Peptides against a protein of PDB entry 6GMG. Designs and how they scored, part 314

Target 1, 331 residues: chain A of PDB entry 6GMG
Amino acid sequence: DSDDRVTPPAEPLDRMPDPYRPSYGRAETVVNNYIRKWQQVYSHRDGRKQQMTEEQREWLSYGCVGVTWVNSGQYPTNRLAFASFDEDRFKNELKNGRPRSGETRAEFEGRVAKESFDEEKGFQRAREVASVMNRALENAHDESAYLDNLKKELANGNDALRNEDARSPFYSALRNTPSFKERNGGNHDPSRMKAVIYSKHFWSGQDRSSSADKRKYGDPDAFRPAPGTGLVDMSRDRNIPRSPTSPGEGFVNFDYGWFGAQTEADADKTVWTHGNHYHAPNGSLGAMHVYESKFRNWSEGYSDFDRGAYVITFIPKSWNTAPDKVKQGWP

## One batch from the design tools (peptide; made by RFdiffusion4, then SolubleMPNN)

Design b2_p25_3_s3 (from b2_p25_3, 17 letters changed)
Fold by OpenDDE base, seed 1:
Structure b2_p25_3_s3 (fold): chain B 331 residues (1-331), chain A 25 residues (1-25)
Amino acid sequence: as target 1 above (331 residues)
Amino acid sequence: SEEEIKAELEQAYASQRARHASLTA
């Protein structure tokens, strides 16, 4: 199909949302209604409610990535990504397990690798690191102070991230954040910024030089976290979808979920906001819908994906796109 | 870029439709 994406129209600032619809344990609404909620709840800059701009509405219209885009203020770069992989489980299952009936060896290995990732532990690692970063940001008024604080915090916790190179995405993430440099954002003051988290689901078998089996069933060795740090090298993620295993089969290239900076300690009670597809009200896909899902719903993902990463970025503290508490649905 | 995003989304058009249907069923 041709590009039938449409930018949602502006919503009056004082317009209240219609009730969300429950759907498979999620709260669901059309994109226009999400804009209404966003303006009431998440739009605040320095405590003042804002109308979603045309640019922000355009970002949002791109679907799942659009939700993360509008709330983080930038298109996801995914450079500072974390995951958890159980190497012992993987090795044990390969050794002692066997393919299911009708399952090929490659399919078995891909499945076992997928199941060896722990989404909850990956999320926990990202939250741990975000907390360390937030402590380092708190009273730092220049990048040098932030980096010094960060190194000190990591040393105190005996965290392997302390050994990362200065050029690592871990240390460079803040200075590479556009909103950090903006006058009305961080204005180069780390203490004006806070760490936030989003998640990306994607396919491991993206290497065109690898076997067709890896492209169809997953690459068991791809996008594993470094054991000590939990960092995932995302440089080879080119948004290539899973290869079809049968004629007519097709897969989505990625999914994004926005978490922000919720303080809920129970992962199962956290809320993840995501979209289904780009906004095409006059096309076959229809209007974009936004979902607010609990962690169990988000982390399950789809068969389109065999990897999940939890990514840290930064937003100004003056933004309310990442509040301490997110209420699912409306009212 | 916006053009890259458009291309990526259109590539998965049929799959996105299928997923949409499953979520609304």
Scores: peptide ipSAE 0.021, ipTM 0.609, DockQ to the pose 0.295; fails the geometry check
Fold by OpenDDE base, seed 2:
Structure b2_p25_3_s3 (fold): chain B 331 residues (1-331), chain A 25 residues (1-25)
Amino acid sequence: as target 1 above (331 residues)
Amino acid sequence: SEEEIKAELEQAYASQRARHASLTA
């Protein structure tokens, strides 16, 4: 029950975290201990560590979205999302492939669509775009300069994003970032901001007007990236979970993983931070746990989801929630 | 909007129970 959610208590600023423990190939700890790590490693503003505020602790307490919320400084809007989809593979498998024994046609098509997404390529696309944006931000002291720089960078790389409309989430993302406008944030200076990445897992079959089969097994045509740009239209994502295929079956509506701005070139070595559920220490769910997973563990996802998007947003450079290097676990 | 976020979070509460089960099973 949502009424069981509790905001974790404040942790002393200088309290060191307890060691993380292995859990299903991940590093795991209770939320209170993550707060301790966060204060030591990620809390820094202008080089000074900060105690996690009550507001931030409340955000964190919401579970899987909470980690991304605290580290990005805003609730995820998911507007600037990227993925990679192999259209040729999809078409070929539909044409020449066969449903498994006991698999319905709808189930087959949904599975084939899911398997046609390349998580690594999607992530790499987001990183590529984030790099372009960061170059555009570096010496831009107003939004106009940023946009001009961005267009030039895209033109130089012959990137299809250069053809996006000015109203596209791609060009409006910075403007729509609250921390960009904050006095102690970007203060309307793009050069004070940097691009960061998080990921969302969700279900494709969210259209209530579609067939029950699509809601149960996925909508093969939903949430595909646009060719050339890799942009995914997330406007139809309403956090609707997969429909049960059998009595008693239930699915989660989404999962969020925080990457930030790690510079590790090998995708498999990058660390993704996420939560299991909302914090309910006195409820049936128990305390919230935070996981730090390698890309392999994160990108594997769950049967609850058949889509993964890699989303770009912005944070002030003065924040240390997105460091170049993230160490898994503690110590 | 704030209302949309609230609705989203309320839905997440029910869904997160399923996540717990999937992670521990």
Scores: peptide ipSAE 0.021, ipTM 0.628, DockQ to the pose 0.578
Fold by OpenDDE base, seed 3:
Structure b2_p25_3_s3 (fold): chain B 331 residues (1-331), chain A 25 residues (1-25)
Amino acid sequence: as target 1 above (331 residues)
Amino acid sequence: SEEEIKAELEQAYASQRARHASLTA
């Protein structure tokens, strides 16, 4: 019940965070304390520390998507998404594998499909593309220059993305970014923007016209990346949760994790920031907690989800919500 | 609109307790 959602109060700009709580490789804190950290570390605009605005605090309070929302500056559209799927593994396991004890055929196929996604390779693909985009953004002072640079970069790398339509999410992502058009943001200057990455976990079995088994156990054919590009068609993602497989069971519709623009080459050492639920300090759910997880912890996901996508968007370089180095927890 | 976002997001929170437990267990 979102009616219990409360916007966290403002935190003084000079208030330092309390220590985060370590938990199974993650660092955890209550949302109010994350705001304190955010103000100290991520709030900077043109090098000046900022208090998190009421609007930003409200965005953050939505929990699952809130961290990505506040740091990217916009509600996630998820249009430029990447993943990696091992088709050979999938086919081989379907052919030679067998359901576990008590596992239905549909459940088996759904599980095999889920396991055929490689989260690390998907993440690496997104990072690769983000790097290409960042190079294209350099010294490009209008969108035309950016697009020309991008095409050249892709051609040089023989990347299949060069064949995407000009109106595809890949080429239109920058122009569709609100902060790109803002005077204090990109001001329509691509060179003032940088590519950033977040991740979404969601359920494959969202087609209401499909079988109940697919809705319960996953649709093995849904949300696969296109060969060569790694692009995932997210148009069919309607934030529909997994269907219950037993009485009383319920699932969350999505999860979001913020990566930004970390330069750490080892994927396992990258930090992903995410929330547990919307902030309801006076409700049954309680206060929102924010987690800073290593990649392995993030990419493990939950049984609620059988897909993970890595999404590229853009923020102004003047923002510090996506620094090259992210330190887990506090201090 | 914000209202539309809220409506959409409400679907995410039905089982948030379970998710929380998973992170803290």
Scores: peptide ipSAE 0.021, ipTM 0.629, DockQ to the pose 0.387
Fold by OpenDDE base, seed 4:
Structure b2_p25_3_s3 (fold): chain B 331 residues (1-331), chain A 25 residues (1-25)
Amino acid sequence: as target 1 above (331 residues)
Amino acid sequence: SEEEIKAELEQAYASQRARHASLTA
C-alpha cells in the first residue's frame, strides 16, 4: 500500500546519470538515476542547475503522477483537457460492426468507443491550443491583457474556444496556477509563463449509478470532447478504476505522461516521461522506475484505461522542466 | 518482446490506486 512509499534520497548536484536501458522505443531507469538526469537537464531555474528538493523528491516518489507533479510544479488538476473523437467512425462501427466471438454488446460498444478516439489528433489539438495560449502570453503583463489577447487570437482563427465562458477552465487555468502567482515564478505576469502539456489515461466507466457493464467495459458516452473545441469535461473523473470482470482482477486508476513544451513537429518523435508506481524500494513493488517513451508507446496506453486526455497547464519560462528538445535516455 | 514489456508495465502500474488514495485522504 501507499504506506510503503519512500522518498528517494538526495543526489549530488554534479552526479551524472548512469546510462538508461533502451526497451522498444522507451528508455528506462530507476528513479534515483532520473533525479540525476533531472538535475543535469531539467532542474535549471534562470539558467542555474538546482538540486531536486526534498519536497520535489517526495512528489516524484508518487510514481507516474509524480513525474508530472515535479515538472509542472503542482499536482495535476486536469481541468483543461483535450481529446479527439471520431463520431462518424463510432456510429458506423456500431451500426455495421459485430461483436467479436464471446464479446458482449457492452464490451463491443466500449471497445468501439475507445477505438474511436484519435490520440494523435487529440495531442495535436492540445498543441494547437497551447501555441495560441503562448502567443497570448508573450506580451501580456497582466491577466486582463492575456485574456484579451487570447480572445483575439481565437477570433482570428475562428476557434470555437472563443465562446467559452469566462469561468471555463480554459480561461481560468492561468490564474489558478500557483507558480503564476509566485514571486520567483510568474509574479502575476503572464509573459513570464508558458503553456505545457501532459497526458492522463483513465477509465470512462466511473459513474457508480450506471450499469455494472459500463463500469466493467466502459461508458461509450463518457468523457467525449465537445465538438469544435475538443474540450473534455473532466469534472466526473474521480480516479475510479475499471471494475474487475473476474475475481482477483484489479485495474489502475490512472497514468500520467509528461510532454512539456517540445517543439518537435513530428508527433511520433516526441518524448513522454512517466513512472510505473510509487517508490517502494523496501516493499513488494520495488523501486520506482521512470520511462521516457515515444508517442507511439505512450498513446497505446493499457487495458486499464479507455480514455486519454491531453491537458494544458502553465509553468514559468525560467524553469527548464519543459525544454524545446527532449533527448530520450542517457547519454 | 514488446508485449512482455507492456505486460510488465501494466503489472507495475497496478499500485497507482493506493498512491492516489494517500494524496486525496
Scores: peptide ipSAE 0.025, ipTM 0.687, DockQ to the pose 0.077; fails the geometry check

Design b2_p25_3_s4 (from b2_p25_3, 19 letters changed)
Fold by OpenDDE base, seed 2:
Structure b2_p25_3_s4 (fold): chain B 331 residues (1-331), chain A 25 residues (1-25)
Amino acid sequence: as target 1 above (331 residues)
Amino acid sequence: SKEQIEKDLEQSYQSQLARYASLNA
């Protein structure tokens, strides 16, 4: 029961983490120990360590979304999302491929669509855009200056995003970020903000008006990126899980992974931080665990999901929740 | 909202257990 969720207790600011446990290429620890690491490594505001507040601990306790929530400073809105889809591969596989033994046509189409997404290219697109945004932010002291800089950067790169509407999540993302408007955050100064990235895994077949097959095996046409921009319309993502294909089967509705602003050029060496479930130490689920995974481990996802989006948001530069380098595990 | 998050978690309760078990196997 969701009612079993408990907010982890406060950890002393000077308490060092226990070693993380290796698990299938991941580094794993219990949520309380992650709080200890977070306070030592990620908690810094203007260079000063901070104890994780009760509010932040509460956010964290919600599980897979909690890590992204506490590090981004807001519940994920997922509005500025990117992916990469190989349309030619999809068409060719549908035309020339055949269902596997026992695989239905709908299952085949859903699988082919899932496999036509390139997680690495999607991630790289988000990183590219985040870099452009960061350049636009650097010397902009008001939103107008930021937007002008952004348009210039996009024009110089001949990026299709230059054609997006002013109301697009691409242009509105900064102004819609609470920490941008906060006095102790951006204080309406774009140069005090930086772009950061997280990822969401979710199910494509969420439309209740669609066929049962799409809900069970995926909607091949849903949540594809727009050509040129790579933008994914996330408006139809309502956190609806995959429908069961057999009695007793159930699926998780989403997973979130925090990347931040790592500068590691090799995608395979980047670290993604995520949680398993909400914290229920006295319940059937047990204590929440936090994982630090390499990109390969993260991007593989689970059978629960057939979409991976890479989302851009913003945090104040004074926060250390998105450092240039993330070390997996502890020490 | 918090309520929506809780509803989302409740809907995936059994699946979360299964995933957790897989990750910790």
Scores: peptide ipSAE 0.148, ipTM 0.798, DockQ to the pose 0.332; fails the geometry check
Fold by OpenDDE base, seed 4:
Structure b2_p25_3_s4 (fold): chain B 331 residues (1-331), chain A 25 residues (1-25)
Amino acid sequence: as target 1 above (331 residues)
Amino acid sequence: SKEQIEKDLEQSYQSQLARYASLNA
């Protein structure tokens, strides 16, 4: 019951975090302790530490999405999403592969589709695009200059994104970012903003008008990236979970992981921050925990999900919620 | 909307506990 959600209390600005606990290659802590770490490491505005506000603590309390929410400064819209799909692999496996013992045709097709996504390549594509955007943001003092720079960068790289419509999420993402327009944020100055990345895990079989098999085992054709650009049309993502395949089975609708703007070139060494559930210390779910996972641990996902998207948004450069280096755990 | 966010959270709640519990076990 969402009514059990509680906003974590304020933590003193000078309070140091307790040590994180290791868990299957992850660093894990209770949400209150993450707030302490956040205040020490990520809270800086213009180089000054800030106490996490009540509003930010409330955002954080929403669980997995809350971590991305508090660090990006907005509820995720997921409009500018990237993935990588190996169409040849998919076709070949469908043609030459066979369902496992007890596996239905629909289950087989859904599994093969899921396995045809390359999480690492999807992440790399998002990083590539974010880098291009960051170059375009540099020295651009209005949106027009940013867009011109972006088009030039794309043309120089012969990137298929240059052919996207001006109304596409790719070109409209900056102007649709609230912090870009804020006086204490970008103040309509692109050069004050930087591109950041988060990831969403979700279910492909969300179309209620589709077959029950697609809802249970996935829609092999849904949420594929466009060839050349890697863009995923997220318009049909309505946070609908996987349908149960057996009585009593239930699935989660999504998971979110925060990457930010880490400069670590090795994807396997990047750190992803995410939460387990909304904060309910007095409820059945218990206190919210925050995890800092390596890419491998994050990208593995869960059986609840058959899609992973890497989403680009923007934050002010004055924020330290997306530092170049993220250290896993504490100390 | 706030209402949509709350609805989304309610749906995510029950399943996340079981999975993270298994990861921490």
Scores: peptide ipSAE 0.163, ipTM 0.806, DockQ to the pose 0.364; fails the geometry check
Fold by OpenDDE base, seed 3:
Structure b2_p25_3_s4 (fold): chain B 331 residues (1-331), chain A 25 residues (1-25)
Amino acid sequence: as target 1 above (331 residues)
Amino acid sequence: SKEQIEKDLEQSYQSQLARYASLNA
């Protein structure tokens, strides 16, 4: 029951976290302990450690989106999303592959489509674009300067993103970031902002007008990245979960993982922070847990989802929610 | 367990959906 959600209590600013525990290759802790870690490591504004505010604790308490919400400073809009899809692999597998025993044709096609996404390449594309954006942000003191820099960078790299419309999520993302406009944030100065990355897992078969099979087993054609840019049109993502394939089966609508701005070049060594459910310490669900997963663990996802998008947003450089180095667990 | 994580994630659906709806209202 969502009504059982509780905002975690404030943690003393100087309270150190308890050790995280291993959980299937991840580091795991209860949400209250994550707040303690967050205050020690990620809370800094202008170099000063901060107590997580009631508002931030409330955001965090909403579950799997909460970690991304508290660290990005806004509820995810998912407008600037990237992925990588191997069209040749997809076509070849459809042509030469066969359904597994007991697998329907629709299930087979959905699975093949899911497997044709390259999570690592999608992530790398987002990182590439984030790097370009960060260069464009540097020394840009108004949005016009940022956009000019961005266009120049894209032209130099012969990047297809240079052809995007000025109103596209790609060019409008900065201006649409609340923290960019905040006095204690960007204060309308692009050079005060940095690009950050999070990931969303979701279901492809969300079209209510499509076949039941697509809703159950995935829509092979949905949420593919555009050629050249890698951009995913997320406008049709309505947070609709996978349809049950058997009686009593249910699926959740999304999962979110926070990456930030880690500089680790090896994707497999990057750390992704995410939550399991809303915080209900007095309810049947129990306390929310936070996981710090390596890329392999994060990108594997769950059967609830057949798409993974890597999304770029922005935070003030004065925030430490996206440090260059993220250490898994505690200590 | 991984299975428990999946169940927990599923059980968070209503609260997350409700919040999203409120933000877009």
Scores: peptide ipSAE 0.027, ipTM 0.653, DockQ to the pose 0.048
Fold by OpenDDE base, seed 5:
Structure b2_p25_3_s4 (fold): chain B 331 residues (1-331), chain A 25 residues (1-25)
Amino acid sequence: as target 1 above (331 residues)
Amino acid sequence: SKEQIEKDLEQSYQSQLARYASLNA
């Protein structure tokens, strides 16, 4: 029960982390040890190392979402999300493919839809857009200047995002970021902010009015990116998990992975930080663990999920929660 | 809201735990 969640205790500012445990391309540690690493590596505000606050530790204690929460400074809203979907592949496979042995038509369609998403291309699209945004932010000292710069950048690149409505999540994302408005954050100065990326895994079959098959095996038409822009309408994501396909089966509603603003050009070498569950050291779940995974490990996801979105948000440049280089594990 | 977050997280993490355990195994 969520009632077993505990906020991890404070760690001394100068306490060094214990070594992470390597496992199949991942590095793993208990949440308390991640706090130690975070304080040494990611905690810096204006170049000064900080102890993780009680509030931040509380956010972190929520598990996978907690890692993204503490590093982004806000609970994920998931409004500015990107993905890549191969429509031709989907149509071709539906037409020419066959269900596997024992696979229902609904299972087949759900699987084909899932397989038609390209996680790497989705991630690359988000990185591309984040880069455009960062260029637009760099010399903009008010929101109007930022928006003008953004439109110019998009026009120069002939990007379909230039046609988005001014009220779209794409253009409104910065103004809707709390840290942008904070005195010690952006202070309403776009040039003090930078774009960052996290990923969410979730289930497509969330519509309660849809068929049971869609809820069990996925909705092939749900949460597809818009052509040209790659934008995913996340408004229908209500954190509803996959419906059980057999008695006793249960699924998790989401997973979150933090990327930040790594500059590593090779997607396969990027590091994604995520948690397994809420911190319950005295409960059945036990202590929360934090994982630093390579892209391959992260993007693979779980059977609980058939969608992956790459989300852009913003943090102050004064924060070091999204450094250019992330080292996997410790030391 | 905190309440909404708690509601969102009320789901069992047992399946996720099992997956991570299998990866470390």
Scores: peptide ipSAE 0.162, ipTM 0.805, DockQ to the pose 0.286; fails the geometry check

